# Peptides against a protein of PDB entry 5ONS, part 118

Target 1, 181 residues: chain A of PDB entry 5ONS
Amino acid sequence: MFKKFDEKENVSNCIQLKTSVIKGIKNQLIEQFPGIEPWLNQIMPKKDPVKIVRCHEHIEILTVNGELLFFRQREGPFYPTLRLLHKYPFILPHQQVDKGAIKFVLSGANIMCPGLTSPGAKLYPAAVDTIVAIMAEGKQHALCVGVMKMSAEDIEKVNKGIGIENIHYLNDGLWHMKTYK

## One batch from the design tools (peptide; made by RFdiffusion4, then SolubleMPNN)

Design b2_p23_1_s3
Fold by OpenDDE base, seed 3:
Structure b2_p23_1_s3 (fold): chain B 181 residues (1-181), chain A 23 residues (1-23)
Amino acid sequence: as target 1 above (181 residues)
Amino acid sequence: EEKKKEEEKEREELEKKFEEEEA
C-alpha cells in the first residue's frame, strides 16, 4: 500500500473530524480490535482533535496530534500503523517469519507460505482475511502489518503461494511519514 | 519533551537494528 508513498506527493488534504464521526470510528476500532478498548482513551484522548489525512489511491490515515494511528483504503478495515503497533503490540494477532524472510518483507514483498512454516517461523491459528502483525525471528517489534490470504491451517497444508499480503512494512512511505500536523 | 526524545531514540535504534540485518 505504501511502497511508493511520499507525504509531499501523495497527501491530498487533511480533515478534522466531528465528535460524532470520532465516536463512530472509535466504535469501529473496538469492533475490529476488541483488545484496544481499555487503551482507546489513551490513544485518542477526548481533548485532542482527530484528523483524517486523505491520500492518493483512496488511502485515509487517522491522526491525533500529528501521530499516525490507523489507516484504511477505500473505506475498508482499519489497520494500525507500525508505530502504534509497537506501543500496543496486542492490537493484532501475530505471525512470525524466519530470519531469511526479513529482507523480503522489508522490500514490501508478500509473505510466502514457506517463510511461515520454516524453522524459526511461528504460525498461529488465524482465518483468511485476518489482519496480523508480522514478527521476525529474534526480534521484539513487528516489521509488517499484513492480511492472511490463506488460513493458518491452509498455509501449513498447502505450503505454497502467498500466505500473507504485505500491507505496511518498516521503512515504507508510511513509516517515513512519522507525523502529520 | 524528554519522553518524546526517548521514544524517538528508541525508534531510531529500532530502525538501525532492522537495517543491520538487511546488510
Scores: peptide ipSAE 0.061, ipTM 0.537, DockQ to the pose 0.041
Fold by OpenDDE base, seed 1:
Structure b2_p23_1_s3 (fold): chain B 181 residues (1-181), chain A 23 residues (1-23)
Amino acid sequence: as target 1 above (181 residues)
Amino acid sequence: EEKKKEEEKEREELEKKFEEEEA
C-alpha cells in the first residue's frame, strides 16, 4: 500500500473529526481489535483532537497530536501503523517469519508460505483475511502489518504461494512519514 | 516529552538495526 508513498506527493488534505465521528471510529476499532478497549483512552485521549489525513488512492490515516495511529483504504478495515503496534504489540495476532524472509518483507514482498513453516518461523492459528503483525526470528518488534490470504491451517498444508499479503512494512512510505500535524 | 523522545530514539535504533542487517 505504501511502497511508492511520499508525504509531499500523496497527501491531499487533513480534516479534524467531529466528536460523533470519533465515537463511531472508536467503536469500530473496539469491534475490530477488542484488546485495544482498555488502552483506547490513552491512545486517543478525549481532550486531544482526532484528525484524518486524506491521501491519494482513497487512503486515510487516523492521527492524534500528529501521531499516526491507524490507516484504511476505501473505508475498509483499519490497520494499525507499525509505530502504534510497537507501543501496543497485542493489538494484532502475531505471525513470525524466518530470518531468510526478512529481506523480502522489507522490500514490500508478500510473505510466502515456506517463510512461515520453516525452522525459525512460528505459525499461529488465524483465519483468512485476519490482519496480523509480522514478527521476525530473533527480533522483538514487528516488521510488517499483513493480511492472511490463506488460513494458518492451509499455509501448513499447502506450503506454497502467498500466505500473507504485505500491507505496511518498516521503511515504507508510511513509516518515513513519522508524524503529521 | 522525555518519554516521547526516548520512544523515538528506540524506533530510530530499531530502523537502523534492520537496515544494518540487510546491508
Scores: peptide ipSAE 0.029, ipTM 0.560, DockQ to the pose 0.041
Fold by OpenDDE base, seed 4:
Structure b2_p23_1_s3 (fold): chain B 181 residues (1-181), chain A 23 residues (1-23)
Amino acid sequence: as target 1 above (181 residues)
Amino acid sequence: EEKKKEEEKEREELEKKFEEEEA
C-alpha cells in the first residue's frame, strides 16, 4: 500500500473530525480490536483533536497530536500503523517469518508460505482476511502489518503461493512520514 | 556469483535498517 508513498506527493488534505465521527470511529476500532478498549483513552485522549489525513489511492490515516495511529483504504477495515503496533503489540494477532524472509518483507514483498512454515517461523491459527502483525525470528518488534490470504491451516497444507499480503512494512512511505500535524 | 553477492549485501543493509529502527 505504501511502497511508492511519499508525503509530499500523496497527501491530499487533512480534516479535523467532529466529536460524533470520532465516537463512531472509536466504536469501530473496538469492534475490530477488542483488546484495545482499555487503552483507547490513552491512544486517543478525549481532549485531543482527531484528524484524518487523506491520501491518494483512497487512503485515510487517523492521527492524534500528529501521531499516525490507524489507516484504511476505500473505507475498508482499519489497520494499525507499525508505530502504534510497537507501543501496543497485542492489537493484532501475530505471525512470525524466518530470518531469511526479513529482506523480502522489508522490500514490500508479499509473504510466501515457505517463509511461514520454515524453521525459525511461527504460524499461528488465523482465518483468511485476518489482519496480522508480522514478527521476525529473533526480533522484538513487528516489521510488517499484513492480511492473511490463506488460512494458517491452508498455508501449512499447501505451502505454496502468497500466505500473507504485505500492507505496511518497516521503512515504507508511511513509516517515513513519522508525524503529521 | 556477483548477483548472489549483491543480493546478500542488500539483505544485510535491509537487516541493519530493521535493527536500527528496533533499537
Scores: peptide ipSAE 0.034, ipTM 0.499, DockQ to the pose 0.678
Fold by OpenDDE base, seed 2:
Structure b2_p23_1_s3 (fold): chain B 181 residues (1-181), chain A 23 residues (1-23)
Amino acid sequence: as target 1 above (181 residues)
Amino acid sequence: EEKKKEEEKEREELEKKFEEEEA
């Protein structure tokens, strides 16, 4: 989603959200990420304006105090930014790729099934379309936010093709955006 | 403010660790 993204070229505008819209978004976030509910008032304090940074390709980035928190495309599901996920690693279920897959993930490549079933990888139960944090062998922090293209069970059985779609990865255009005020 | 600086530093150190593995 952000492989060729640049803040200066791809940001269209920024809008401050109305209270009713913020409430709707918060409810959606709790529905998508039930574990975030106790933390949501810390992440999105009631006193702080919530903004949407509108980007090309119908990408919207949810921001509070310039911090990039979540993003979505075409009013689809929200994804946490890696920066938020590093603070709250429990927001997403995890998958772990092997060491050999790291360089490909960091290039924006989709995660292939063998990179999730090999020694050094850890595959946890997850359904298709689940948004997941991609961890790496020997690394503490998530390097990617992805979407399961196959269930964990099918990844193990088929062990071929795209297991997880790469949505947002470390050092992509969203990562380099850092803040927006 | 100190906590934000520490979090920023940790993120920069993480970036560096991953960049070193791409080389």
Scores: peptide ipSAE 0.031, ipTM 0.596, DockQ to the pose 0.041

Design b2_p23_1_s4
Fold by OpenDDE base, seed 1:
Structure b2_p23_1_s4 (fold): chain B 181 residues (1-181), chain A 23 residues (1-23)
Amino acid sequence: as target 1 above (181 residues)
Amino acid sequence: MEKEEEEKKKMEELEKEFEELEK
């Protein structure tokens, strides 16, 4: 989603959200990420304005105090940014790739099944279309936010093709954006 | 060959940046 993203070229505008809209978004976030509920007031304090940065290709980024928290495309589900996920790693279910897959993930490549079934990888139960944090063998921080294109069961059985779609990864255009006020 | 070397160098740089984040 952000392989060729540049803040200067791809941001259109920024809007401050009304209280009612913020409430709706918070409810949606809790629905998508139940584990976030106890932390939501810390992530999105009531005293702080919530903004949406509108980008090309119908991408929207939810921000508070300049911090990039979540993004979505075409009114689809919200994804946490890697920066938020690093602070709150429990927001998403995890999958772990082996050390050999790291370089490919960091290039923006989709995650192939063998990278999730090989020694050093860890594959956890997850359904198709589940948003997941991609961890790596021997690493503490998520390197990617992805979407399951196959169930964990099918990844193990088929062990061929794209297991997880790479949506947002370290050093992509969104990562380099850092903050927006 | 040059393109492959550039891609390799880029991947090594990205891995290095990831390692720096882990420190």
Scores: peptide ipSAE 0.267, ipTM 0.753, DockQ to the pose 0.888
Fold by OpenDDE base, seed 5:
Structure b2_p23_1_s4 (fold): chain B 181 residues (1-181), chain A 23 residues (1-23)
Amino acid sequence: as target 1 above (181 residues)
Amino acid sequence: MEKEEEEKKKMEELEKEFEELEK
């Protein structure tokens, strides 16, 4: 989603949300990520304005005090940014790729099944379309936010093709955006 | 200031974590 993203070229505008809209978004976030509810007041304090940065390709980024929190495309599901995920690692279920897959993930490549089934990888139960945090062998922080294109069961059985779609990765265009006020 | 310094330190650690793989 952000492989060729540049803030100067791909940001269209920024809007400040009304209180009623913010409440609606918070409810959507709790529905999508039930575990975030106790933390939501810390992530999105009531006193702080919430903004949406509108980008090309129908991408929207939810921000508070310039911090990029969540993004979505075409009013689909919200994804946490890696920056938020690093602060709250529990927001997403995890998958772990082996060391060999790291360089490819960091280039924006989709995650192939062998990178999830090999020694050093850890594959956890997950259904198709589940948004997941991609961890790596020997690393502490998530390097990617992805979407399961196959179930964990099918990844294990088929063991070829795209297991997880790479949506947002470390050092992509969204990562380099850092903040937006 | 302390929070900003802590965040900076965490970011530096993260960058170091993947530095060898970024080259």
Scores: peptide ipSAE 0.194, ipTM 0.728, DockQ to the pose 0.039
Fold by OpenDDE base, seed 3:
Structure b2_p23_1_s4 (fold): chain B 181 residues (1-181), chain A 23 residues (1-23)
Amino acid sequence: as target 1 above (181 residues)
Amino acid sequence: MEKEEEEKKKMEELEKEFEELEK
């Protein structure tokens, strides 16, 4: 989603959300990520304005005090930014790739099944379309936010093709955006 | 101040963790 993203070229505008819209978004976030509920007032304090940064290709980024929190495309599901996920690593279920897959993930490549079934990888139960944090062997922080394109069960059985779609990764255009005020 | 220091420490740890991968 952000492989060729540049803040200067791909940001269209920024709008401040009204209270009713913010409430709706918070409810949606809790529905998508139930574990975030106790933390949502810390992440999105009531006193702080919430903004949407609108980007090309119908990408929207939720921001509070310039911090990039969540993003979505074409009014689809929200994804946490890696920066937020690093603060709250429990927001997403995890999958772990082996060491060999790291360089490919960091290039924006989709995660192939063998990178999830090999020694050093850890594959946890997850259904198709589940948004997941991609961890790496020997690393503590997530390097990617992805979407399961196969179930964990099918990844193990088939062990061929795209297991997880790479949506957002370390050092992509969104990562380098850092803040927006 | 403590929270800011913790956040700074976490960022420093992240930078060290992936420093070689970013090169």
Scores: peptide ipSAE 0.180, ipTM 0.721, DockQ to the pose 0.035
Fold by OpenDDE base, seed 2:
Structure b2_p23_1_s4 (fold): chain B 181 residues (1-181), chain A 23 residues (1-23)
Amino acid sequence: as target 1 above (181 residues)
Amino acid sequence: MEKEEEEKKKMEELEKEFEELEK
């Protein structure tokens, strides 16, 4: 989503959200990420304006105090930014790729099934379309936010093709955006 | 200040963690 993204070129505008819209978004976030509920007031304090940074390709980035928190495309599901995920690693279920997959993930490549079933990888139960944090063998921080294209069960059985779609990864355009005020 | 320093430290650790992969 952000492989060729640049803040200067791909940001269209920024809007401050109305209270009713913020409430709707918060409810959606809790629905998508039930574990975030106790933390949501810390992540999105009531006193702080919530903004949407509108980008090309119908990408919207939810921001509070300049921090990039979540993003979505075409009013689809919200994804946490890696920056937020690093602060709250429990927001997403995890999958772990092997060491060999790291360089490909960091290039924006989709995660192939063998990278999730090989020694050094850890595959946890997850349904198709689940948004997941991609961990790596020997690493502490998530390097990617992805979406399961196959269930964990099918990844193990088929062990071929795209297991997880790469949505957002370290050093992509969103990562380099850092903050937006 | 302490929170900002802690966040900075975490970011530095992250950078070190993946530094070898960026080369």
Scores: peptide ipSAE 0.191, ipTM 0.728, DockQ to the pose 0.038

Design b2_p23_2_s1
Fold by OpenDDE base, seed 2:
Parts: sequence; structure tokens; C-alpha cells
Structure b2_p23_2_s1 (fold): chain B 181 residues (1-181), chain A 23 residues (1-23)
Amino acid sequence: as target 1 above (181 residues)
Amino acid sequence: MKEKEEKEEEELEKYNEELLKEY
């Protein structure tokens, strides 16, 4: 999503959200990420304005106090930014890729099944279309936010093709935005 | 205000540097 993304070229505008819209988004976030509910008032304090940064390709980024929190494309699901995920690692289920997959993930490549089934990888139960945090062997912080394209069961059985779609990764265009006020 | 923003920016830069050392 952000492989060729640049803030200067791809940001169209920034809009402050109305309270009713914020409430709707918060409800959606709780539905998508039940574990975030106790933390949502800390992440999105009622006193702080919530903004949407509108980007090309119908990308929208939710921001509070300049921090990039969540993003979506069109009216699709929200994804946490890696920056938010690093603060709240538990908001997504995890998958772990092996050491060999790291370079490819950091290039924006989709995660192939062998990178999830090999020694050093850890594959946890997850359904298709689940948004997941991608961890790496021997690393502490998630390097990618992805979407399961196969179930964990099918990844193990088939062990070929794209297991997880790479949505947002460390050092992509979204990562380089850092903040937006 | 500027001092707070500068501190937040410095903290973010340090965090980014540490994370880049991890990978």
C-alpha cells in the first residue's frame, strides 16, 4: 500500500472529524480490535481532535496530535500503523517469519507460506482476512502489518504461494511520514 | 510548544534509530 508513498506527493488534504464520525470510528475499531477497548481513550483522548489525512488511492490515515494511528483504504477495515502497534503490540494477533524472510518483507513483498512454516517462523491460528502483526525471528518489534490470504491451517497444509499480504512495513512511505499535524 | 515538539521529535528520532539497529 505504501511502497511508493510519499507525504509530499500523495497527501491530498487533512480534515478534522466531527464527534459523531469519531464515535462511529471508535466503535468500528473496538469491533475490529476488541483488545483495544481499554486503551482507546488513551490512544484517542476525548479532548483531542481526531483528523483524517486523505491520501491518493483513497487512503485515509487517522491522526491524533500528529500521531498516525490507523489507516484504511476506501471503506475497508482499519489497520494500525506500525508506530501504534509498537506501543500496543497486543492489538493484533501475531505471526512470525523466519530470518530469511525479513529482507523480502522490508522490500514490500508479500509473505510466502515457506517463510511462515520454516524453522524460526511461528504460525498461529488465524482465519483468512485477519489483520496480523508480522514479527521476525530474533527481533522484538513488528516489521509489518499484514492480512492473512490463507488460513494458518491452509498455510501449513499447502505451504505454497502468498500466505500473508504485506500492507504496511518498516521503512515504507507511511513509516517515513512519522507525524502529521 | 516548540520545546515540547522538539523533544517529541528527538524521542521519535531515537526510537527510529534504535529500531533501525534492530533490523
Scores: peptide ipSAE 0.342, ipTM 0.805, DockQ to the pose 0.213
Fold by OpenDDE base, seed 5:
Formats: C-alpha cells, structure tokens, sequence
Structure b2_p23_2_s1 (fold): chain B 181 residues (1-181), chain A 23 residues (1-23)
C-alpha cells in the first residue's frame, strides 16, 4: 500500500473530525480490535482533535496531535500504523517470520508460506483476511502489518504461494511520514 | 513523562535502524 508512497506527492488534504464522527470511529476501532478499548482514551484523548489525512488511492490516515494512528483504504478495515503498534503490540494478533524472510518483507514483498513454516518462524492460528502483526525471529518489534491471504492451517498444509499480504512495513512511505499536524 | 516518551521513541528508532542494517 505504501511502497511508492510519498507525503509530498500522495497527500491530498487533512480534515478535522466532528465529535460525532470521532465517536463512530472509536466504536469501529473497538469492534475491530476489542483489546484496544481500555487504551483508547489514552491513544485518542477526548480533549485532543482527531484528523483524517486523505491520500491518493482512497487512503485515509487517522491522526491525533500529529501522530499517525490508523489507516484504511476505500472505507475498508482500519490498520494500525507500525508506530502505534510498537507502543501497543497487543492490538493485532502476531505471526513470526524467519530471519531469511526479513529482507524480503522490508522490500515490500508479500510473505511466502515457507517463511512462515520454517524453524525460525512461528505460525499462530488465524483465519483468512485477519490483520496481523509480522514479527521477526529474534526481534521484539513488528516489522510489518499484513493480511492473512491463507489460513494458518492452509499455510502449513500447502506451504507454497502468498501466505500474508504485506500492507505496511518498516521504512516504507508511511513510516517515513512520521507525523502530520 | 514527555522526556521518557521521547527517549523511548529514540531508542525504538535506533532499534529499527539497526534492524534495517541487518537485512
């Protein structure tokens, strides 16, 4: 989603949200990520304005005090940014890739099944279309936000093709954006 | 609090830079 993203070229505008819209978004975030509910007032304090940064290709980024929190495309599901996920690693279920897969993930490549079934990988139960945090062998912080393209069960059985779609990764265009006020 | 958060962010940035150098 952000492999060729540049803030100067791909940001269209920024809109401050009304209180009613913010409440709706908070409810949607709780529905998608039930574990975030106790933390949502810390992540999105009531006193702080919430903004949406609108980008090309119908990408929207939710921001508070310049921090990039969540993004979506075409009014689809919200994804946490890696910056938010590093602060709150429990927002997403995890999958772990082996050391050999890291360089490919960091190039924006989709995660292939062998990188999830190898001895250095850890594959946890997850259904198709589940948004997941991609962890790396021997590392503490997620390097990617992805979407399961196969179930964990099918990844193990088939062990070929795209297991997880790479949506957002370290050092992509969204990562480099850092803040937006 | 802000200084601690800033330090934690700097440490995380360094960690990510190191991660990027390893691969």
Amino acid sequence: as target 1 above (181 residues)
Amino acid sequence: MKEKEEKEEEELEKYNEELLKEY
Scores: peptide ipSAE 0.087, ipTM 0.625, DockQ to the pose 0.837
Fold by OpenDDE base, seed 3:
Structure b2_p23_2_s1 (fold): chain B 181 residues (1-181), chain A 23 residues (1-23)
Amino acid sequence: as target 1 above (181 residues)
Amino acid sequence: MKEKEEKEEEELEKYNEELLKEY
C-alpha cells in the first residue's frame, strides 16, 4: 500500500473529525481489535483532536497530535501503523517469518507459505482475511502489517503461494512519514 | 513522562535502524 508513498506527493488534505465521527471510529476499532479497548483512551484521548489525512489511492490515515495511528483504504478495515503496533504489540495476532524472508518483506513482497512453515518461522492459528502483525525471527518488534490470504491451516497443508499479503512494512513510505500535524 | 517516551522512541528508532542494517 505504501511502497511508493511520499508525504509531499501523495497527501491530498487533512480534516479534523467531529465528535460523532470519532465515536463511530472508536467503536469500529474496538470491534476490529477488542484488545485495544482498555488502551483506547490513552491512544486517543478525549481532549485531543482526531484528524484524517487523506491520501491518493483512497488511503486515509487516522492521526492524533500528529501521531499516525491507523490507516484504511477505500473505507475498508483499519490497520494499525507499525509505530502504534510497536507500542501496543497485542493489537494484532502475530505470525513470524524466518530470517530468510525478512529481506523480501522489507522490499514490500507478499509473504510466501514456505517463509511461514520453515524452521525459524512460527505460524499461529488464524483465519483468512485476518489482519496480522508479522514478526521476524529473533526480533521483538513487528516488521510488517499483513492480511492472511490463506488460513494458517491451509498454509501448512498447501505450503505454496501467497500466505500473507504485505500491507505496511518497516521503512515504507508510511514509516518514513513519522508524524503529520 | 515525555522524556521517557522520547527515549523509548529513540531506542525503538535505533533498533529499527539496526534491524534494517541486518538485511
Scores: peptide ipSAE 0.097, ipTM 0.631, DockQ to the pose 0.716
Fold by OpenDDE base, seed 4:
Structure b2_p23_2_s1 (fold): chain B 181 residues (1-181), chain A 23 residues (1-23)
Amino acid sequence: as target 1 above (181 residues)
Amino acid sequence: MKEKEEKEEEELEKYNEELLKEY
């Protein structure tokens, strides 16, 4: 999603959200990520304005105090940013790629099934379309936010093709945006 | 206010550098 993203070229505008819209978004975030509920008042304090940064390709980034928290495309599901996910690593279910897959993920490549079934990888039960944190062998922090294109069961059985779509990764255009006030 | 923002930016830069060293 952000492989060719640049803040200067791809940000269109920024809008401040109304309280009613913020409440709706908070409810949606709790529905998508039940584990976030106890933390949501810390992530999105009631006193702080919530903004949407509108970007090209129908991308919207949810921000509070300049911090990039979540993003979505075409009013689809919200994804946490890697910056938020590093603070709250439990927001998403995890998958782990092997050491060999790291360089490809960091180039924006989709995660292939062998990178999830090989020694050093860890594949956990997940359905198709599940948003997941991509961990790496021997690393502490997630390097990617992805979407399951196959179930974990099918990844193991078929072991060929795209297992997980790469949505957001370390050093992509969203990562480099850092903050937006 | 400016000093607080500068400190937050420095902390973020340090965090980014440490994370990039991990990979």
Scores: peptide ipSAE 0.337, ipTM 0.801, DockQ to the pose 0.212

Design b2_p23_2_s2
Fold by OpenDDE base, seed 4:
Structure b2_p23_2_s2 (fold): chain B 181 residues (1-181), chain A 23 residues (1-23)
Amino acid sequence: as target 1 above (181 residues)
Amino acid sequence: DEEKKKKEEEELEKYNEELLKEY
């Protein structure tokens, strides 16, 4: 989603959200990520304005005090940014790729099934379309946010093709935005 | 406010540097 993304070229505008809209978004976030509920007031304090950064390709980034928290495309599901996920790693279920897959993921490549079934990888139960944090063998922080294109069961059985779509990864265009006020 | 902003930027930079060393 952000492989060719540049803040200067791809950001259109920034709007401040109304209280009613913020409440709706918070409810949606809790529905998508139940584990976030106890932390949501810390992530999005009531006293702080919530903004949406509108980008090209129908991408919207949710921000509070300049911090990039979540993003979505075409009013689809919200994804946490890697920066938020690193603070709250439990927001998403995890999958782990092997050491050999790291360089490809960091180039924006989708995660292939062998990178999830090989020694050093860890594959956990997950259905198709589940948003997941991609961990790496021997690393502490997630390197990617992805979407399951196959179930974990099918990844193991078929072991060929795209297992997880790469949505957001370290050093992509979203990562380089850092903050937006 | 400016001092707080500067500290936050420094912390973010440190975090980025440490993370880049991890990968």
Scores: peptide ipSAE 0.338, ipTM 0.796, DockQ to the pose 0.215
Fold by OpenDDE base, seed 2:
Structure b2_p23_2_s2 (fold): chain B 181 residues (1-181), chain A 23 residues (1-23)
Amino acid sequence: as target 1 above (181 residues)
Amino acid sequence: DEEKKKKEEEELEKYNEELLKEY
């Protein structure tokens, strides 16, 4: 999603959200990420304005106090930014790729099944379309936010093709935005 | 507050540096 993304070229505008819209978004976030509910007031304090940075290709980024929190495309599901995920690692279920997959993930490549079934990888139960945090063998912080294209069961059984779609990865265009005020 | 912004930027930079060392 952000492989060729640049803030200067791809940001269209920034709007401040109305309270009613914020409430709707918060409810959606809780529905998508039940574990975030106790933390949502810390992440999105009521006193702080919530903004949407509108980007090309119908990408929207939710921001509070300049921090990039969540993003979506075409009013689809929200994804946490890696920066937010690093603060709250538990908001997504995890998958772990092996050491060999790291380079490819960091290039924006989709995660192939062998990178999730090999020694050093850890595959946890997850359904298709689940948004997941991608961890790496021997690393502490998630390097990618992805979406399961196959169930964990099917990844193990088939062990071929795209297991997880790479949505947002370390050092992509979204990562380099850092903040937006 | 410029001082707060500066501190936040410094913290972010340190975080980025540490993360880049990890990968």
Scores: peptide ipSAE 0.342, ipTM 0.800, DockQ to the pose 0.214
Fold by OpenDDE base, seed 5:
Structure b2_p23_2_s2 (fold): chain B 181 residues (1-181), chain A 23 residues (1-23)
Amino acid sequence: as target 1 above (181 residues)
Amino acid sequence: DEEKKKKEEEELEKYNEELLKEY
């Protein structure tokens, strides 16, 4: 989603949300990520304005005090940014790729099944379309936010093709955006 | 408030830079 993203070229505008809209978004976030509920007031304090940065290709980034928190495309599900996920690693269920897959993930490549079934990988139960944090063998922090394109069960059985779609990864265009006020 | 915010932003940036060094 952000492989060729540049803030100067791909940001269209920024809007400040009304209180009613913010409440709706908070409810949606709790629905998507139930574990975030106790932390949501810390992440999105009531006194702080919430903004949406609108980008090309119908990408929207939710921000508070310039911090990039979540993003979505075409009014689909929200994804946490890696910057937020590193602060709150429990927001997403995890999958772990082996060491060999790291360089490919960091190039924006989708995660192939063998990178999830190898000895250094850890594959946890997850259904298709689940948003997941991608961890790596021997690393502490997520390197990617992805979406399951196959169930964990099918990844193990088939062990061929794209297991997880790479949505956002370390050092991509969204990562480089850092903040937006 | 602005100075505090700036400091927090700088600390966050340093933290994320260190995270990137893991890879």
Scores: peptide ipSAE 0.351, ipTM 0.809, DockQ to the pose 0.216
Fold by OpenDDE base, seed 3:
Structure b2_p23_2_s2 (fold): chain B 181 residues (1-181), chain A 23 residues (1-23)
Amino acid sequence: as target 1 above (181 residues)
Amino acid sequence: DEEKKKKEEEELEKYNEELLKEY
């Protein structure tokens, strides 16, 4: 999603959200990520304005005090930014790729099944379309936010093709945006 | 206010530096 993203070239505008819209978004976030509920007031304090940064390709980034929190495309599901995920790693279920897959993931490549079934990888139960944090063997912080294109069960059985779609990864255009005030 | 922003930026920079050491 952000492989060719640049803040200066791809940001269109920024809008401040009304209270009613913010409430709706908070409810949606709790529905998508139930574990976030106790933390949502810390992440999105009531006193702080919530903004949406509108980007090309129908991408929207939810921000509070310049911090990039979540993003979506074409009004689809929200994804946490890696920066938020690093603060709250429990927001997403995890999958772990082996060391060999790291360089490919960091280039924006989708995660292939062998990178999830090999020694050093850890594959956890997850259904198709689940948004997941991609961890790496021997690393502490997630390197990618992805979407399951196969179930964990099918990844293990078939062990061929795209297991997880790469949505947002370290050092992509969104990562380099850092803040937007 | 400016001091607070500066501290936040410094914390972010430290975080980025630590993460860059990881990968």
Scores: peptide ipSAE 0.323, ipTM 0.779, DockQ to the pose 0.213

